# Peptides against a protein of PDB entry 2YKT, part 118

Target 1, 231 residues: chain A of PDB entry 2YKT
Amino acid sequence: SRSEEMHRLTENVYKTIMEQFNPSLRNFIAMGKNYEKALAGVTYAAKGYFDALVKMGELASESQGSKELGDVLFQMAEVHRQIQNQLEEMLKSFHNELLTQLEQKVELDSRYLSAALKKYQTEQRSKGDALDKCQAELKKLRKKSQGSKNPQKYSDKELQYIDAISNKQGELENYVSDGYKTALTEERRRFCFLVEKQCAVAKNSAAYHSKGKELLAQKLPLWQQACADPS

## One batch from the design tools (peptide; made by RFdiffusion4, then SolubleMPNN)

Design b2_p14_6_s2 (from b2_p14_6, 8 letters changed)
Fold by OpenDDE base, seed 4:
Structure b2_p14_6_s2 (fold): chain B 231 residues (1-231), chain A 14 residues (1-14)
Amino acid sequence: as target 1 above (231 residues)
Amino acid sequence: SLDELLKKAEELLK
């Protein structure tokens, strides 16, 4: 029946969220944590590299013929420091605005969805059983009427059952329909939340990249000219 | 595959 099909669809939505979406989201969070750790590692490794660059700058500053190149090397290291500071800020946002919030949501969601599905199933079954009982009673009544010497005796009761069946069928269909819409809304909300949080990350990432580009664009021409100038 | 997804993403960015 139409109601049965819609019921199956509704259950499938909940199952998809619980068995596919949530596990995938947990994996996404885990991969995000790994990514965060790697980027933190990059920051640490970069510090060593640019500290070494500073040392080269010191040597240039101590030279008689390359003093100005020392300042250039120091500036390169300083710009890197500023870029790394921006990266650290981005990482904080990545952690706080995406990973933590997603982790909190997914942790609570399993229990919530299980309860929601159970509630839906219980009520759906209750309405279905009531309908089935009414249909069974009508069938019994009709059999009794067909075997009776006075079928007219059962006519009013038959009409009552027909009306009851119609009402219960309508109620069941409406309930299942609403259930399906609710389930789809639950699914959409979760995807929307993910998209919104990822948008925040994207904005922060854009800010990081913009700042880096700005700093480098400002200084790079100067650095490129340094070797062309006579000492 | 990842390559297929990246290709699709490129098309979406046009």
Scores: peptide ipSAE 0.006, ipTM 0.389, DockQ to the pose 0.052
Fold by OpenDDE base, seed 1:
Structure b2_p14_6_s2 (fold): chain B 231 residues (1-231), chain A 14 residues (1-14)
Amino acid sequence: as target 1 above (231 residues)
Amino acid sequence: SLDELLKKAEELLK
């Protein structure tokens, strides 16, 4: 029946969230943590590289003919430091606004969805059983009427069961329909949550890239001219 | 396939 099909669809939505979406989200969080760790590693390695660059700048400053190049090398290192500071801010946001919140969400979701599905199933079954009972009673009544010399005796009762069946059928269909809409809304909400959190990450990432571009664009012409302009 | 999805993503970014 239509109601049975819709019921199956509803259950499948909940099962898909619990068995496919949530495990995939946990994996996504794990991959995010790995990515965060790698970026932290890059920051650390970069510090070592640019500290070494500062040392080269010190040597230039101590030279007789390359003193001005020392300042250039120091500026290069300083610009990098500023870029790295921006990266660290982005990473903090990535951790606090995306990973932590997703982790909290997925941790609570399993219990929530299980309870929601159970509630739906219980009520759906209750309505279904009530309908089946009425249908069974009508069938019994019709059997009695068929064997009776006075079938009119059962006419009023038959009408009552027919009306009850119609009402219960409609109620069941409406309940299952609403259940399906609710399930789809729950699924959509979870995807929207992910998209929204990823948008925040994208904004922070854009700020990081913009800052780096601005700093380098400002200084690069000066650095490029340094060797062409002897002291 | 993953390759097809990546191709579609690239097209969306053009």
Scores: peptide ipSAE 0.006, ipTM 0.392, DockQ to the pose 0.047
Fold by OpenDDE base, seed 3:
Structure b2_p14_6_s2 (fold): chain B 231 residues (1-231), chain A 14 residues (1-14)
Amino acid sequence: as target 1 above (231 residues)
Amino acid sequence: SLDELLKKAEELLK
C-alpha cells in the first residue's frame, strides 16, 4: 500500500542518517584533524627554514659588499612569517568553526535520531493496529450478516465501520506523509549545516591565500631586482 | 578515482 511504502521510506531515511551519514561524518572529522595536524607540521618546519634564512641575512648584513641583500633576506623571512600567521588563523577557524562543532553534533545525534524514529514507529504502529482492528471487525460483522435471517439489522453498524476505516486510513496516510517530510528535513538540515560550516572555513582560507598573494606580489619585484642593483 | 572526482568538481565550477 501507499502508506506502507511511505513508512518504509521514512524508516530508511532515519537509518541512512544513522548508519551511513553519521559514520561518514565522523570519518570526515577524523580526516580533517589529520589535515590540520599536517598543516601545523608544515608551519613548524617552515619556521626552521626561514630562521635559517634569517641567519643568511645576518651574514649578508655583516658583509661589505652585500649589506642590502641582508635586508632582502630579512624581508623574505618577515613576509613568510605574516603568511604563516594567516595560516594559523585559518587553522583555528578550521578547528573551532568546523571540526569541533561537527563533532559535538554528531555525538549527540545518535540518541536524538533513535528517539525520533522510535516515536514515529510507535505512533505509526498504533494507528495501523487500530485500522486493522476496525477492518477485522467489519469482516466479522459481514460474516454474521450473511448467516442471519435479518441482515438489515447489521446495516447501520456496517456503515459505521466503513466510515471509521476510511477515517483511520486517511489519518494513517497523513501521519506517515508528515513523518516522511520530517525525516527528509532532518537529513537536509544536516547537509546544510555541513555546507554552512565549510563555507565559513572557505572564507578564512580565501583570506589566507589573498594575503599571501598580496604580500608576495608587492615585494617580489623588489627582491628580483636586488642583485642587479649593487650598492 | 580521485582524479575523476576532481574532474567532475572542475566541471561543476564552470
Scores: peptide ipSAE 0.006, ipTM 0.391, DockQ to the pose 0.052
Fold by OpenDDE base, seed 5:
Structure b2_p14_6_s2 (fold): chain B 231 residues (1-231), chain A 14 residues (1-14)
Amino acid sequence: as target 1 above (231 residues)
Amino acid sequence: SLDELLKKAEELLK
């Protein structure tokens, strides 16, 4: 029936969230944590590299013919430091605004969805059973009427059951329809939350990249000409 | 879209 089909669709939405979306989201969070860790590792490794570059700059500054190149090397290291600071800010946002919040939500969601599905199923079944009962009673009444010498005796009762069946059928269909809308809304809400949090991360990431681009664009021409200029 | 799916649902129940 139409109501049965819609019921199956509704259940499938909840099952998809619980069995597909939530596990995938957990994996997404895990991959995010791995990415964060890797970036932190980059930060650490970069520090060592640029500290060593500073040392080379110091040596240049002490030389007779390469003093100006010392300043260039120092500037390169300083620009990197500023870019790195921006990266750290981005990582904090990535952790606090995306990963932590998603993790909190996904941990709470399993119990919530299970309860929501159960509530829907219980009420749907209740309405279905009530409808089935009325249909069964009508069938019994019709059998009695066919075997009776006075079928008109049952006409009023038959009409009452027909009306009851019609009303209960309508109620069931409406309930299942609303249930489906609710389920789809629940699913959409979860995707929207993910999108919104990812947007926040994207803004901070853009700031990081912009700062790096600006700093390098400003200094790179000066660095490129340094070796061509006489000491 | 959500709207399309909701419309489909309504059609199924007509």
Scores: peptide ipSAE 0.027, ipTM 0.599, DockQ to the pose 0.055; fails the geometry check

Design b2_p14_6_s3 (from b2_p14_6, 9 letters changed)
Fold by OpenDDE base, seed 4:
Structure b2_p14_6_s3 (fold): chain B 231 residues (1-231), chain A 14 residues (1-14)
Amino acid sequence: as target 1 above (231 residues)
Amino acid sequence: SLDELLEKAKELLK
């Protein structure tokens, strides 16, 4: 029946969220944490590299013929420091605005969805059973009427059952329909939340990249000219 | 595959 089909669809939505979406989201969070850790590692490794660059700058500053190049090397290291500071800020946002919030949501969601599905199933079954009982009673009544010497005796009762069946059928269909809409809304909400949080990450990432580009664009021409100038 | 997804993403960015 139409109601049965819609019921199956509704259950499938909940199952998809619980069995596909949530596990995938957990994996996404895990991969995000790995990514965060790697980027933190990059920051640490970069510090060593640019500290070494500073050392080269010191040597240049101590030379008689390359003193100005020492300042250039120091500036390069300083710009890197500023870029790394921006990266650290981005990482904080990545952690706080995406990973933490997603982790909190997914942790609570399993229990919530299980309860929601159970509630829906219980009520759907209750309405279905009531309908089935009414249909069975009508069938019994009709059999009794066909075997009776006075079929007219059962006419009013038959009409009552027909009306009851119609009402219960309508109620069941409406309930299942609403259930399906609710389930789809629950699914959409979760995807929207993910998209919104990822947008925040994207904005922060853009800010990081913009700042880096700005700093480098400002200084790079100067650095490029340094070797062309006579000492 | 990841490569296929990346290609699709490139198309979406156009």
Scores: peptide ipSAE 0.000, ipTM 0.363, DockQ to the pose 0.051
Fold by OpenDDE base, seed 1:
Structure b2_p14_6_s3 (fold): chain B 231 residues (1-231), chain A 14 residues (1-14)
Amino acid sequence: as target 1 above (231 residues)
Amino acid sequence: SLDELLEKAKELLK
């Protein structure tokens, strides 16, 4: 029946969230943590590189003919430090606003969805069983009427069952339809949550890139001219 | 109608 088909679709939405979406989201979170760790590693490695650059700047400052280049090298290292500070802020946001919140959400979701599906199934079954019962009673009544010498005796009761079946059928169809809409809304809400959290990450990432671009654009012309200007 | 909803649902789930 149409209601049975809609019921199957509704159940499939819940099952897809629980069996496909949530496991995939857990994997996404795990991959995010790996990415965070790698970026932290990059930050650490970069520190070593630019600390070594500072050492080269110190040597230049101690030289007789390259003193001004020492300041240039120090500035290069300092700009890098500022860029790295911005990266660290981005990483904090990535952790706190995306990963942590997604992890909390997915952890609670399994129990919630299970309960929601169970509630829907229970009520759907209850309505279905009530409908089936009325249909069965009508069938029994019709059998009795066919064997009776006075079929008119059952006419009023037959009409009552027909009306009850019609009402229960309509109620079941409406319930299943609403259930399907609810399930789709639940699915959409989860995707929207992911999108919104990823938007926050994107904003912070944009800020990081913008700051780096600004700092380098300001200093790079000075650095490029340093070797052309003898001391 | 329920039929229209079912058809739409099938399309959305593909």
Scores: peptide ipSAE 0.011, ipTM 0.473, DockQ to the pose 0.038
Fold by OpenDDE base, seed 3:
Structure b2_p14_6_s3 (fold): chain B 231 residues (1-231), chain A 14 residues (1-14)
Amino acid sequence: as target 1 above (231 residues)
Amino acid sequence: SLDELLEKAKELLK
């Protein structure tokens, strides 16, 4: 029946969230944490590299013929430091605005969805059972009427059951329809939340990349010319 | 494969 099909669809939505979406989201969070750790590692390694570059700059500054190149090397290191600071800010946002918030939600979601599904199932079953009961009673009444010498005695009661069945069928259909819409809304809300949080991360990432590009574009021509222009 | 997914993603960005 239409109601049975819609009921199955509703249950499948909840099951898909619980059994597919949420586990996948947990994995996504885990992969995000790994990515964050790797980027933090890059930042740490970069510090050592550019500290060493500063040392080379110091040596140049102490030389008689390469003093200006010392300043260039210092500038290179400083620009990189600024870029790395932007990266750290991005990573902080990545952790706090995406990973942590997703983790908090996914941890609570299993219990919520289970309860929601159970509530829906209980009410759906209740309505279905009531309908089945009325249908069964009507069938019994009809059998009794067929065997009776006075079938007219049962006519009013038969009409009452028919009306009751019609009403209960309508109520059940409406309930499962609303249930399906609700389930789809719950699913969409979760995807939307993920998209929105990822957008926030994207904005921060864009800021990082823009700042880096700006700083390097400003200084690189100067650095490239440094060897051609002896002091 | 990951490469195939990346190619699909590139198409979405066009």
Scores: peptide ipSAE 0.000, ipTM 0.362, DockQ to the pose 0.049
Fold by OpenDDE base, seed 2:
Structure b2_p14_6_s3 (fold): chain B 231 residues (1-231), chain A 14 residues (1-14)
Amino acid sequence: as target 1 above (231 residues)
Amino acid sequence: SLDELLEKAKELLK
């Protein structure tokens, strides 16, 4: 029946969220944590590299003929430091605004969805059972009427059961339909949440890239000419 | 496949 099909669809939506979406989201979070860790590793390694660059700058500054190149090397290291600071800010945002929040949501969601599905199933079954009972009673009444000397005696009751069945069928269909819409809305909400959090990360990432681009664009021409213009 | 998805993503960025 239409109601049975829609019921199955509704259950499938909840099952898809619980069995496909949520596990995939957990994996996404895990991959995000790995990515964060790798970037933190880059930060640490970069610090060592540019600290060593500073040392080279110090040596240049102590030289007789390369003093100005010392300043260039220091500037290179400083620009890196500023870029790295932006990266760290991005990573904090990535952790706090995406990973942590998604993790909190996915953990709470398992319980919520289970309860929601159970509630839906219980009510759907209750309405279905009530409908079945009315149908069974109508069938019994019709059998009695066929065997009776006065079938007209049961006509009013038959009409009452027919009306009751119609009403209960309608209620069941409406309930299942609403349930399906609700389930789809729940699914959409979860995807939207992910998109919104990813947008926040993207904004912070853009700030990192913008700052780096600006700093390098400003200084790179100066650095490129440094060797061509000996003091 | 992942490769197909990546190619699709590239197209969406054009």
Scores: peptide ipSAE 0.005, ipTM 0.365, DockQ to the pose 0.049

Design b2_p14_6_s4 (from b2_p14_6, 10 letters changed)
Fold by OpenDDE base, seed 5:
Structure b2_p14_6_s4 (fold): chain B 231 residues (1-231), chain A 14 residues (1-14)
Amino acid sequence: as target 1 above (231 residues)
Amino acid sequence: ELDKLLEEAKELLK
């Protein structure tokens, strides 16, 4: 029936969230943590590299013929430091505004969805059973009427059951339809939350890239001329 | 959007 099919669709939405979406989200969070760790590793490795660059700058500054190149090397290291500071801010946001919040939600969601599905199933079954009962009673009444010499005796009661069945059928269909809408809303809410949090990360990432671009664009022409214009 | 989707689903069930 139409109501049965809609019921199956509703249950399938809840099952999809619990069995597909939530596990995938957990994996997404795990991959995010791995990415964060790798970026932290990059930070550490970069520090060593640019510390070594500073050492080269010190040597240049001590030379008689390459002093100005020392300043250039120091500037390169300083620009990196500023870019790195921006990266650290981005990572904090990535952790606090995306990973932590998603982790908290996904942890609580399994119990919530199970309860919501159970509530829906219970009420759906209750309405279905009530409908089935009325249909069964009507069938019994019709059998009695067919065997009776006075079928008119049962006419009023038959009409009463027909009306009851019609009303209960309508109520069941409406309930299942609303249930489906609710389930879809729950699914959409979860995707929207993910999108919104990812947008925040994207903004912070853009700030990091912008800072790097601006600093390098400002200094790179100066650095490129350093060897061509010796003192 | 959800209302449209619901209506589409109802039509598919006919």
Scores: peptide ipSAE 0.021, ipTM 0.554, DockQ to the pose 0.049
Fold by OpenDDE base, seed 1:
Structure b2_p14_6_s4 (fold): chain B 231 residues (1-231), chain A 14 residues (1-14)
Amino acid sequence: as target 1 above (231 residues)
Amino acid sequence: ELDKLLEEAKELLK
């Protein structure tokens, strides 16, 4: 029947969230943590590189003919420090505003969805069983009427069952329809949450890239001129 | 897309 088909569709939405979306989201979170760890490793390695650059700047400052280049090398290291600080802010947001929140949501969602599906199934079955019962009673009544010498005796009761079946059929169809809408809304809400959290990450990433571009654009011409114009 | 799916669902049950 139409209601049975819609019921199957509704159940499939819940199953898709539970069996496909949530496991994929857990994997996404795991991959995000790996990415975060790798970025932390990059930042640490970069610190070592620019610390070594500072040492070269110290040597230049101690020289007789390259003193001004010491300041240039120190500036290069300082710009890196500022860029690194901006990256760290981005990473904090990535961790706190995306990964942690997604992890909390996905952990709670399994129980929630199971309960929601069970509630829907229970009520759907209850309404379906009530409908089936009325249909069965009508069939029994009609059979009894056919064997009776006075079939008119059962006419009013037959009309009552027909009316009850119509009402229960409509109620079941409405319930299943609303159930499907609710399930689709639940699915959409989860995707929207992911998109919104990714937007926050994108904003912070853009800020990191902009800050780096600004700092380097400001200083690079000065650094390039340092060797061409010795003091 | 969601609105389309909802309308299709309504039509299926008519």
Scores: peptide ipSAE 0.020, ipTM 0.568, DockQ to the pose 0.052; fails the geometry check
Fold by OpenDDE base, seed 2:
Structure b2_p14_6_s4 (fold): chain B 231 residues (1-231), chain A 14 residues (1-14)
Amino acid sequence: as target 1 above (231 residues)
Amino acid sequence: ELDKLLEEAKELLK
C-alpha cells in the first residue's frame, strides 16, 4: 500500500543516516585530525627552516660587504612568522569549530536516531494494528450479515466500522507522511550543519591565504632588488 | 524543498 511504502522510505532515511552518513562523518573527522596533525608538523618544521634562515641573516649582518642583505633575510623570516601565526589561528578554528563540534554531535547522534526511529516504528505499528483490527471486525460483521435472515440488523454497526476505518486510515497516512518529512528534515539538518561548519573553516582559510598573499606581494619586489642595489 | 520532496514522494506512491 501507499502508506506501507511511505513507511519503508521513512525507515530507510533513518537507516541511511545511521549506517552511511554517521560512519562517513566519523571517517571525515578522522581524516581531518590526520590533516591537522600534518599541518602542525609543517608549522614546526617551517619554524626550524626559517630560524636557520635568521642565522644566515646574522652572518650577513656581520659581514663588511653584505650587511644590507642581513636585513632582507630577517624580513623574509619575519614575514614567514606572520604567515605562520595566521595559519595557527586557522588551525585552531579548524579544530574547535569543525572537528570538535562534529565529533561531539556524531557521538550523541547514534543513540538519538535509534530512539527516534524506535518511537516512530512503535507509533506507526500501533496505528496500523488498530486499523487492521477494525478492518477484520468489519469483515467478520459482513460475513455474519450475509448469513443472516435480517441483514438490516447489522447496518448501523457496519457504518460505524466504515467510519472508524476511514478515520484510522487517514490518521495513519498523515502520521507516516509527517514521519517522512521529519526524517528528511533530520537528514538535511545534518548536511546543513556540515556545510555551515565547513564554510566557517573556509572563511578562516581565506584569511590565511589573503594575509600570505598580501605580505609576500608587498615585500617580494624589495627582496628581489636587494642584490642589484648594493648599499 | 522538503515539502517538494514529500509531494514528489506522495505522487510516486500513488
Scores: peptide ipSAE 0.023, ipTM 0.565, DockQ to the pose 0.049
Fold by OpenDDE base, seed 4:
Structure b2_p14_6_s4 (fold): chain B 231 residues (1-231), chain A 14 residues (1-14)
Amino acid sequence: as target 1 above (231 residues)
Amino acid sequence: ELDKLLEEAKELLK
């Protein structure tokens, strides 16, 4: 029946979230943690590189012929420090606003969805069983009427069962339809949450890239002229 | 819109 097919579709949405979406989201979080770790590693490695650059700047500052180049090397290291500070802020946001929140949501979601599906199934079955019972009673009544010398005796009761069946059928169809809408809403909410959290990460990443570009664009002409224009 | 999706699904079930 139409209601049975809609019921199957509803169950399939819940199953898809629990068996496909949530496991994929857990994997996404794991890959995000790996990405975060790699970026932290880049930050650490970069610190070592620019600390070594500072040492070269110190040596230049101690020389008679290259003293002004020491300041250039220090400026390069300072710009790096500022860029890395922005990267660290982006990483904090990536961790706190995306990974942690997704992890919290996916952990709670298994229990929530299981309960929601069970609630839907229980109520759907209850309504279905009540409908089946009325249909069975009508069938029994009709058989009794066919064997009776006075079929008119059962006519009012038959009409009552017909009305009850019609009402219960409509109620079941409405419940299943609403259930399907609810299931689709639950699925969409999860995708929207992911998109919104990714937007926050993208905004913070844009700030990091913009700051780096601005700082380097400002200083690079000065650094490029340093060797051509000795003090 | 979810309502549209629901209506489309209902149509497919006819």
Scores: peptide ipSAE 0.021, ipTM 0.564, DockQ to the pose 0.048

